# Peptides against a protein of PDB entry 5H65, part 100

Target 1, 294 residues: chain A of PDB entry 5H65
Amino acid sequence: QYLERTPLCAILKQKAPQQYRIRAKLRSYKPRRLFQSVKLHCPKCHLLQEVPHEGDLDIIFQDGATKTPDVKLQNTSLYDSKIWTTKNQKGRKVAVHFVKNNGILPLSNECLLLIEGGTLSEICKLSNKFNSVIPVRSGHEDLELLDLSAPFLIQGTIHHYGCKQCSSLRSIQNLNSLVDKTSWIPSSVAEALGIVPLQYVFVMTFTLDDGTGVLEAYLMDSDKFFQIPASEVLMDDDLQKSVDMIMDMFCPPGIKIDAYPWLECFIKSYNVTNGTDNQICYQIFDTTVAEDVI

## One batch from the design tools (peptide; made by RFdiffusion4, then SolubleMPNN)

Design b2_p11_6_s1 (from b2_p11_6, 5 letters changed)
Fold by OpenDDE base, seed 4:
Structure b2_p11_6_s1 (fold): chain B 294 residues (1-294), chain A 11 residues (1-11)
Amino acid sequence: as target 1 above (294 residues)
Amino acid sequence: SLADQISELLS
């Protein structure tokens, strides 16, 4: 709904909660590095988490590779299994399970792979060739998701993560409940496996100045603000450059704030209480910067 | 085959 523009000086005097439309200059923002602003957010418990680094994933998959695939769990009605023994010094057993659709092996672009014993590098290579990859391990009676500290689903360069707090993992055979075993929608996979998917979000703090006042506003957004998905930006250099360009446009280095462009956005105020201290905070919402530049 | 593709990727 339409809101009239309110100067920051007036906003700073008002009680929360309220919604405002503002026009201000981006004096500064944090964090300055894009990769530091991308987080994982649980829509259920609202916990914010760091996106795991490659080094973290390497450790997880290396640990998984120390476990031998259980032969008894191979070749079910859900999937066909193939085992490889690496020729390197490790001689690892790598099991790849090709998920079938109604008993039929699909094409690579529609095929979900369940992999146990694979390295991050191997998994990444497979994810670029096949529709999706799920890192798994041999459980007691069924294949199970390897670890929620790692992606539960990898599609191309996109890593889908689940919330450890909110998820109640179910075995891989629960994928049978999916009618369509070709598209592999992340939310559907998550639901079948008892996973609460985490959401990629940009998390930033903007210092806004309209000449009448200065306030800090919190940004937590997945794809609206930059019109760039937070889920894709870490793996795409062009998208990273685009975000950097946008930020440089609004907050150009080496230039006085008087020359900064105006940013129009919506902010909402809310109360934060810690002990006896009551603070009013602000969050940016329902804002697209691309529209503001036009 | 899919298996052949995997073999190549894992090699």
Scores: peptide ipSAE 0.127, ipTM 0.856, DockQ to the pose 0.014
Fold by OpenDDE base, seed 1:
Structure b2_p11_6_s1 (fold): chain B 294 residues (1-294), chain A 11 residues (1-11)
Amino acid sequence: as target 1 above (294 residues)
Amino acid sequence: SLADQISELLS
């Protein structure tokens, strides 16, 4: 879209809602730490939530490991099951269910594993070798997703989460509805299991200054702004460095703002009403800054 | 086999 550049001083005097093209310097931003800016967003209820930490996942999987897999739920038309007994003092049972494609076991790169009783470490190792992993538990009549507080699907280093509020979980046998049982598209898996998938987003507040005025603009973006997926950044050191490099370029530490590069972006204003108080807020949209770095 | 591969990873 095309908009003429508008100085911040003019924008600050105008009513919302409106869209603007601006040229400003990034005086500051928050949060300063990248991991604090990555959130999970529900496209249905629009709630923002934190990405679970490793410690949180450890607890969930530890709890799951205390349960014994139900023998009656093993070896169905959908999957073949194998049970392992760990060599540790507890001797916990780990069940791995290999999902079949039309009754045939696929190759590892096409294979979805359903895991009962696995630790986070074990699950992560398996996710690097097989196509996908779903943590599950034995339900009353079928296998079920273990916990929406943990990923419902792990593909490589990507953890896919679902919304607890909006999801209506269905049993694992509903994966039978999938025509393609080789690619394991996250959205398809989610739909089959009644999960509303959450979206990884960067959430930041930018303080913008063009010399005529200063305003704060909100950023909520998944992969456009940095041209880096928020879903991958937490698990990839190189991507983290890239984001840090971009932010350092626009807001270099130890340098005066006069030497900062200009940032061109689109912002939209919107009204926020809290009782009798009316506030105009600003959000960055349809903006890519990565091209300025390359 | 796939089972053997998993055994190695779970060891």
Scores: peptide ipSAE 0.132, ipTM 0.857, DockQ to the pose 0.014
Fold by OpenDDE base, seed 2:
Structure b2_p11_6_s1 (fold): chain B 294 residues (1-294), chain A 11 residues (1-11)
Amino acid sequence: as target 1 above (294 residues)
Amino acid sequence: SLADQISELLS
């Protein structure tokens, strides 16, 4: 969509909803820490959630590790099972189920593991060697996803989460419906298991100033604005540095705003009612920061 | 084998 550039002073006088193209300086932004800006967003209920911390996951997997795998659920047409006993004082039973492709065990790089009783550390190690890992537990009739508070799918360093509110979990045997049991596409896995996948998003508030006015705009974006996936940034130091560099470029600390570069972006206005207060809010959309700024 | 790989990681 083509929009003519509109000064902030003009925008501030107009009713919502409308879309604008603007050129402004980034006076400030919140939150300042990158990890605080990365959230999980549900495409159905639109709730924003915090990305679980390692400590949260540790608790979940520790609880799961106290459960003994059900022998009657081992070795089905879908997966082959193997049991390990840890050598620590607890002597945990860890069950790993290797999902088969047409009755054949695939190579590690194509293999999905279902894990009962694994710790976060163990699961993470396995996810680096195999295609994917799903933390599971023994249900009444089948294996089930362990907990939606933990990832339903781990691929390398990427943790895929599902919405507790919108998901209607189905048993593991529903993975049989997947034609492709080698790529393990997260959306396909989610669909098979009745999971509404959450989307990693950057959530920030920008204070924009073009010299004619000041406007706060909300940013909720997964990978367009920075051209960096929100899903990967928390696990990649280089990506974190890149985002930090971009933000420092637009909003350098210790420098006067007169020296800030210009940011071109699209914003949309919308009405918000909070109690007795009616206000117009603004959101950045369809915007990618350029490598070269004016 | 896949099992061997897991054994290495869990040990």
Scores: peptide ipSAE 0.132, ipTM 0.858, DockQ to the pose 0.014
Fold by OpenDDE base, seed 5:
Structure b2_p11_6_s1 (fold): chain B 294 residues (1-294), chain A 11 residues (1-11)
Amino acid sequence: as target 1 above (294 residues)
Amino acid sequence: SLADQISELLS
């Protein structure tokens, strides 16, 4: 994928689509707040979605907790079920289904839990102790995923989401198709349940200036640019600080652009039609920020 | 047991 370096002034004169290697300074970027730049992207329909906030999830799980677990769906060949009654004033019934591996309960670090009636807080606590958690509800004939507006799989602090548009949900018994019921690979779980998994992405707009010209290029990247997964950054203060530090390094506040470091990256141009107007836009691709900047 | 562990977490 070798490309010669092209000055921005030359790029701005050329027709799209084309690919370029550039060396430019990051004059500015948006959004400025990290939490605003992290989105969910569907690789199939390409819709961008907001990452649900805790408040959104609280509502979903609160609604789910109003439903009583169906006794006839407990204790199948796939899972063993236990019921807890909370000690709070509501006295909620929480059903936890322990997914078995070949009929045997696995170790906690290998165990998938299916949860009915749990709060976000309870689910998060469980996800820190066990391998994975799927919030579910009692369907007509089987347990079903609770809601695609909530994570379909929680592993540690990582919330995996599915596309509402592209997914065709299947019941929980379809997890039987997984030979390995210890690792719980998110893509495998998604496939078994008919879910198109969404991808966490950083979505940002960079204003790039190499002294010959200025252009805007947007970044949509999951883990390559910062070498930090977008899927983890919202739940990790240290990762957030790292991203902020990187951005401050390339675009330091309080100093002139002449003192900014140079950024080397790849950009591709593409045509966009807006009414009668045809414009060329740019996207950063296949780029990792260097450890050492010039 | 796993159930005991959950009981502790949900308490």
Scores: peptide ipSAE 0.130, ipTM 0.856, DockQ to the pose 0.014

Design b2_p11_6_s2 (from b2_p11_6, 6 letters changed)
Fold by OpenDDE base, seed 1:
Structure b2_p11_6_s2 (fold): chain B 294 residues (1-294), chain A 11 residues (1-11)
Amino acid sequence: as target 1 above (294 residues)
Amino acid sequence: SIYDQIRELLS
């Protein structure tokens, strides 16, 4: 549906909720660092949380590596197991379980690995050779997901996370419910294991100025605004550069705002109530910057 | 083999 352009000064005087089409300059934005703008969002409880840092994952996997794989849980109808002892001073034991498809070991590019005792580095290396990797631990009666603070599924450079609040974890044998044990679709894996998958999102605050007024608008977007997936940007230097270039285009450093390009976008207003205090906030929606440059 | 590849990675 067509919306006419509305000046910011007029918008600022109107009650919420409403939708607007605007043309404004990006005076500033927060956070300035791309890394800080990428968050994990739960579609169920709507919690926003930080993407774990490499250091955080190292700690989790180091702790997991101190545990000994349970021999009783090896070699089931679902997977074949192999144990390796590292050549380091500690002689760490690593268990790798190769998930089978109808009793047959699939090719590497179709194979899901379950790993016990692996380090982040080792897991990352394996994820580049095999279809997917799930960090696991030995439970009482079955293998279990290691920790929702770490990825439940790693495919290439993509880390898939689950919501601790909304997930009700089930044991690894529940992967038997998957008819297709070759593609390993993240959503299917999550469903089988009782995981509510988190979504990568860009979270930013834009200060917009059209010369008539100044307005702060919130941006929460997964792949529409930049036409770049938030799920991939942290692990891809080229994508990071692209986002940086886009932001520099609209908000060039060292240049006066008069020379900034115009940004066309859609914003919606909404009410936020905190006790007796009522505030109107704004959110950007259905906007792609590459298509809205004027 | 797959096993050899993993062994190499974990060595």
Scores: peptide ipSAE 0.140, ipTM 0.853, DockQ to the pose 0.013
Fold by OpenDDE base, seed 5:
Structure b2_p11_6_s2 (fold): chain B 294 residues (1-294), chain A 11 residues (1-11)
Amino acid sequence: as target 1 above (294 residues)
Amino acid sequence: SIYDQIRELLS
C-alpha cells in the first residue's frame, strides 16, 4: 500500500473517511503504563475486555476445584486419565487427562492436558512441562471447558481466551475432529470447541505533531506496530522493557519535542457520532515502528 | 514418565 505523505494540517481540514500516510513526532501517549494498554479484543463482536488478573483466575480455579471429577468420564478413546489427591490439608482431587494421538500418548512437548480441580499455580507449572493445558470440568455426558472467564488454552506462559458473547461451547470430545493432535494450534482448538478466540491488542492514544498541526490517533494492534506480540508481553519482562524502550525512544521524557525522532505511519479517519455532534477520529493502521528511519 | 512428572508437580 502506497500513499503520498500528507501534512497534518491538511488532514485536519478533510472529511472522513480517508487514509493517509504521515510523518510526525509522538508528542505524548496514553496510557503511560504498559499493563494498562494491553486488552483483549473480539474480532467478531469487537468487544474490548481487560485481561483477567491472577486474582481473578485464582477464584475461578478455586471454585472449580470444589467439584469432584466424574469417574464415568475418565479414560476414553481420546484421553487417558489419572487422579491425584493433593497433600495439602484440603485434599483436593485433581484429574489430569492426557490427550492421545491415534491412541498413543505423545511426548510431553506435544501433549495436551485436560485438568480438573487444579489451581492456577499447578496449571502454570504443568504448562511449562507439557505442550498445552485446558482447564475443564465434568459435564453431564462429557468433559467441557471450565469457564470462558479463564483461559481455554494455556501454552507455556501464553493464556488464550475466548469471547463469551460469540462462542457456542462444544464438549471436549470435539477435539477428535483434529487430525493432528500434537501441535495444538490455538485457532484449531478454538474451532473444535466452538470458541471465538480473543486477540491480545495494544490499545493506546497517540498525540502526533508534525509542526503543521496536532492530531490524536488511536492505536489498536496485536503484533505489528512494535513487532512484539501483545499476547506475550505481560509475561515477559524483556519484552516489556523492549516496548518501554521503544516508547521512550519516540517520546523521551525531559527532552524537547524538537529532538524527538520522526514517526512514519498510516492513519485512517472515520466519523463518530456523539449525540448531535459529529466528530472525526483517527486510527493508526498497518504500521511498524521498527521500519522507521531515525 | 509423564505420570511421575505430574505427580511431582502436584505434590
Scores: peptide ipSAE 0.143, ipTM 0.854, DockQ to the pose 0.014
Fold by OpenDDE base, seed 2:
Structure b2_p11_6_s2 (fold): chain B 294 residues (1-294), chain A 11 residues (1-11)
Amino acid sequence: as target 1 above (294 residues)
Amino acid sequence: SIYDQIRELLS
C-alpha cells in the first residue's frame, strides 16, 4: 500500500489508530542479542513465549526416557516398531516407530519416526537422517505426543512447537487422516494431532529518530523484515551473521547517529491501556529492510 | 538396513 511519508513530530501529535510511512534512523534497539529477540507466538491466543533452551529439552527427554514403552502399542497399521536397549544409562529402552505409507515403509528421506525414550542428542541425530521425528510417549490406548514443552515435530534442525493453551492433543493414530504420509507438512501434522502451531518471530523494540522527533516502535515479524526466517536463524550461523550485519549497518557501534543510514518503514499506532494510563504505541509492519541493505 | 542405521546412531 501507498502512504505519504510523515515526519515523526507529526505522528507523535496524532491519535491512534493510524498507519504511517516514515524515514528515520535507528538510534537503538532492544534486545541486543539475537537469541533474546527470537520468540514463539501463538496465532490464536497471541501469547509470546521463549524458545525452549537445550537444557530445557534435555530435562523433558530425560524424563521421557525413564518410561518404558508399552508393548501393546507397538506395531500397528500405522507404524512398525523397533526397540533398542542402550549400553549405558542402566539399559535404557528406546522405541522407534516407523510410520508407514499405505502399509509400506518409506525411504528415510520421507519417513516419519516416532521416538519413545530418546534423548535430545539421539533425536537430533535421527532428525538429520530421516524426514521427521516426533517425540512420543505411551498413552492409555495409543501413542501420544510426549510434551508440548518440547517440539511436536523436528525436521532437520527445525523445531516445531505447539501452543499448550490452545492445543487439544489427539492421539498419534490421528495421523491416519493425512493422505500424504511422505512430505509431513508441519501444519498438517499439527492439525491431525490437534495442535495449534506456534510461529517463530523476531521481537524487537526500535528507537527511531528522524531529526524531528523520537519514537519507539515494536517489531514482531517472522520472515519479512530481515528476509530471514526466525525459525531458522537460531540454528544457522550464517543467518545469524546476516542479521547482525543488518543491525550493525543501521545502528553501527561507536558511530554517531548523524552517520547512520536512513531506514524507511511502515508503522501503525494503537492504543494501550495500562490501568488508568492510556498511551499510544507503535508497531512496524509490512517492512523489509533487506532490500535496502542489499 | 534402516534398523541398522538407527542402531548405529543410538550406540
Scores: peptide ipSAE 0.147, ipTM 0.855, DockQ to the pose 0.014
Fold by OpenDDE base, seed 3:
Structure b2_p11_6_s2 (fold): chain B 294 residues (1-294), chain A 11 residues (1-11)
Amino acid sequence: as target 1 above (294 residues)
Amino acid sequence: SIYDQIRELLS
């Protein structure tokens, strides 16, 4: 898509909605901390949510661990079950269900675990050894997803979340509908369980200045702007450093704006109504900055 | 074994 470059002063005078190509300096951005810029976004209801903190997850899994696994739900055609008792004074029962592929237990790197009663630490450790982990609880007639406030699927260091508002949860046996029980594609798992997956997104506000005017533009992007997945950045120090480096390049601390590099990007204007007030807002779209850094 | 590893993780 080709658009002629438009100065910010001209854009600020025009009605929305419109699309523009701009060349401006990044005067400032918010939030400054990368962790605060990563959110969860529902593609259906468009709600933005905070990524749960470790402490939040600890509480959820601790609560789940207070429930005793139902013996009647163990060892089905879908999974083989094993029960462990912790060595601590609590003697906590933990059930691990190994999902089978056509009645056969797959290799660990292809195996989905359903964990009942595990702590966050235990779940994370298991996710490093097996393909995927789903925190579950014993329902009335079947295993069920534990809580959408926690990840519905953990693969390595990636936590997959679902939208509470848009999801209509189905029991674990619905995983039987998956023909391929080895790859465990998050979207497929979500579909089988009635989950609307949330998307990790970078959410930032850029203050752009091209010398003719100043404009605030909103950035909501999953993986295009930085060419780094928002879903992975929180768990990878190197990726975090890369994002920080990019931001420091465009907005170097302790340096005057005159020395800032030019940022080329696309922005679109849109109308926002708050009561009787109509405001024009701007959003960055279809923009990649990482290519300039490589 | 896998079971041993899990037991260790859950200990």
Scores: peptide ipSAE 0.150, ipTM 0.862, DockQ to the pose 0.014

Design b2_p11_6_s3 (from b2_p11_6, 5 letters changed)
Fold by OpenDDE base, seed 3:
Structure b2_p11_6_s3 (fold): chain B 294 residues (1-294), chain A 11 residues (1-11)
Amino acid sequence: as target 1 above (294 residues)
Amino acid sequence: SLADQIRELLS
């Protein structure tokens, strides 16, 4: 698409909805902390929610660890099961189910683990050695996903979450529908288990100033704006530094706005109704950060 | 084996 650049002063006078190309300076942004800008978004119901904290996950997995694995659900055609008793005073039972591919155990880098009774720490360690991990519990007739408040799939350092509102969970045996039981594509796993996967997104509010006017624009983006996946940034120090550097570049602290670089982006206007109050809001879209000469 | 790896990680 092609749009001519429009000054903010002109945009502020126009009705919504419309799309614009703008060139402006980033006067300020919020939230300032990167971890606060990363959210989970449902593509179906569009609910935004917080990424669960480690403490939240600890509680969920601790609760799960109090449950005893059902021996009747072990060793099916889908998976081979092993049970361990921890060496601590509590003697916690941990069940690990190794998902098979056509009845054969795959290599570790292709293997999906189903875990009952594992702690967050244990699960994280396992996710670094195996392809994927799913926290599960013993249901009445089959293993089931433990809790959608926790990741339904962990791959390395990436936690995949599902929408509680939109998901209709199915039992673990539905993984049988997957033809490829080696790659464990998150979307495929989600579909098999009746999960609507949530998307990691950067959520920020930009205050833009082009000298003709000031406009607040909302940013909700998963991987285009920074060219960095929101799904990976929280667990990667280098990516975090990169985002911070980008933001510091466009909005350097202790420097006057006159020295800020120009930001070119696309924004769209839309109408919002809060009771009887109607307002026009703006959202950044289809934009990758680029710096113009000062 | 896979089981051995798990045991080691859980120990």
Scores: peptide ipSAE 0.055, ipTM 0.810, DockQ to the pose 0.014
Fold by OpenDDE base, seed 1:
Structure b2_p11_6_s3 (fold): chain B 294 residues (1-294), chain A 11 residues (1-11)
Amino acid sequence: as target 1 above (294 residues)
Amino acid sequence: SLADQIRELLS
């Protein structure tokens, strides 16, 4: 995409919607903490929501662990089941269902586990040994997804979430519709279970200044701006450091803005109406920050 | 709106 560079002072005088190429300095940004900038976005209803914290997940899985697995739902054509009883005072029962491929148990790196009654810690441990883990509960006639407030699929350190508003959950036996029961593609799993998957996004507000004017622009991006996936950044210290370094490069602490590097990016304007008040907002789009900044 | 959601989430 090619656009002529437009000074901010000119942009601020124009009606929306329009697209611009700009060259400006990042005066400031919010939120300052990286973990606060990572959100979940629904591609269908466009709702933004927080990524659940470990504490939130602990509560959900603890509640799930109070339920007893239904013996009638064990060992189907889709999965083989094994049940453990914990040695603690509560005697918690944990059921693990190993999903089969055409009636055969696959290797661990290709195997999907359905876990009933597991803690977050246990689930995470299993996700490091097997291909994927789905937290489930016993329904009336079949296993069902435990709760959309928790991940519907965990692969390694990646937690996949679904939209409560847009999803119409289907029972676990619908995984039978998947031709490939070895790769466990998140989108395929979601489709089979009636889930609209949420997308991890960076959400930030940039205050941009090119010397002619100042405007605020929103950033909502999954993996283009930083060339780092928002879905992985929370679980990877190196990626977090990389994002921090990029932000420090464009907005270095302790020095004057005159010494800041120039940021070239695309922004689009759009109208927002609040009652009788009309406001023009700006959003960054189709922009990748370069490592070589002048 | 997106702007409203962002403002709320960043508050």
Scores: peptide ipSAE 0.034, ipTM 0.679, DockQ to the pose 0.764
Fold by OpenDDE base, seed 5:
Structure b2_p11_6_s3 (fold): chain B 294 residues (1-294), chain A 11 residues (1-11)
Amino acid sequence: as target 1 above (294 residues)
Amino acid sequence: SLADQIRELLS
C-alpha cells in the first residue's frame, strides 16, 4: 500500500477514521519492560489478557495432579497409555498417552503426548523431547483438556493458549478427525478440540514526534513490527535482547531526541467515545522496522 | 522406545 507522508501537525487536525504514513521519532514508549508488553489476544472477541506466569501454571498442574487417571480411558484406538508412579514423597500417578497415527506409534519428533497428572517441570521436559504435549484430565467418557487457563498445546518452548470465552471444548477423541497425526499444527489441533486460539501480541504505546507535532499511537502486533514472534520472545533470551536493542536504537537512552533515528510507519486514526467526550486515537499498523534507519 | 524415554524423563 502507498500513502503520501503526512506531518503529525496535519494529522492532529483531521477527523477520524483515516490512514496515514508518517515519519517520526520515538520520543518514548510504554511499558518499558518487555515482559509487560507481551499479551494474549483473542481474534474473535478481541479480549486482551495476561500471559500466565510459571507460578500460575504450577497451581493448575498441581491441582490436576490430585486427580486419579481413569483406567477405563486408557489404551484407545487413538493412543497408547502408560502410567508411572513417581518415586518422590507424593507418589503421584502420571499417565502419558501416546497418540498413534493410524494405529502406529510415531517417532518422538512427530509424537503428540497427552499428559495426565504431570507437573510443569515434567511437562516441559517432555515437550523438549517430543513434538507436542497436551495437558489433559479424565472426563466422564473421554480424556479432556485440563484447563484453558493452561496451554492446550506445548511445542518445545511455545505455549499455545485458547480463549475461555469463545471456545467450546470437545473431548480428546475429536483428534481422530485429523488425517495427519504427525504434524501437529496448532490451528488444526485447536479446530479439532473446539478451541479459539489466542495470539501472542506486543502491546505498546508509542509517543511519536516529528518536530511538527506529538501524538500517541499504540502498537498491537504479533510478529511483523519487530520481525520477532511475540509467541517466542518470553522463552528466548536472545530474542528478548534483540527487541531491547531495537527499542534502544529508536529510543536511545542518555541522548537528546534530536539525535534519534527516524521511524517510518503507518498509523490509523479512530474515534473513541468516553461519556460525553469524543477523542481520536491512533494505532500503528502494517509496519515493519527497517533494517536501516535514517 | 518412547515409553523408555518417558520413564527416563520422569525418573
Scores: peptide ipSAE 0.054, ipTM 0.805, DockQ to the pose 0.014
Fold by OpenDDE base, seed 4:
Structure b2_p11_6_s3 (fold): chain B 294 residues (1-294), chain A 11 residues (1-11)
Amino acid sequence: as target 1 above (294 residues)
Amino acid sequence: SLADQIRELLS
């Protein structure tokens, strides 16, 4: 949609909710570190949460590795199973289940692996060779997702997470409902397993100044603002550099704000009530900065 | 609220 540009001083006097087009300078932003800006967001319950750290995942997978794969759950119509016993880790048993497509094992680049007892390192190595990896455990009657605190699906360097609050997990055999067992679309996998997938989002707070006024607006965006997916940025140095360059361009260190470039964006106002305190907040939306700087 | 979550996560 098209909106006329409104000065910040006028916006600050108006009631919420409203939408505005603004032209302002980015006086400052937080957090300054990119990795602190990437969060997980549930589209249903709207919970924001941190992306699990490597250490968090290590603990989860270490715990999973203490469980013994159930022999009766191996080699079903859905998957072929292979078990390894480690020699250097006190005989840890690792089970890998290769999901079949209509009874046929697909090529590695199309193959989904279900893994029991794998370490984070092992899982990551496998995800680089195969299409996807799902950490699982032996349930009572079927394989089950290991833990929603860990990724339910790993594709290359992308970790797909599910919402603990909104998900109602189903057993792994529900993957049979997928007609295409080669592409392994995350949303399809999630649906089959009863998972509400979380979305990677950039979460930042911008202090905007157009010379008439100053307001704080937050950014919550998956891939539009920077034209870079939040889901990929943490695992790609080049993408990180790109984001840093963009932010540095709008808010360059060592120079005065008078020399800052103008940022054109859309913001929406909304009311927030905290006890007896009513506050108007602002959110950036439908904005791509890459188009404004090139 | 979302705003509260953002403040908490960014603090």
Scores: peptide ipSAE 0.031, ipTM 0.682, DockQ to the pose 0.741

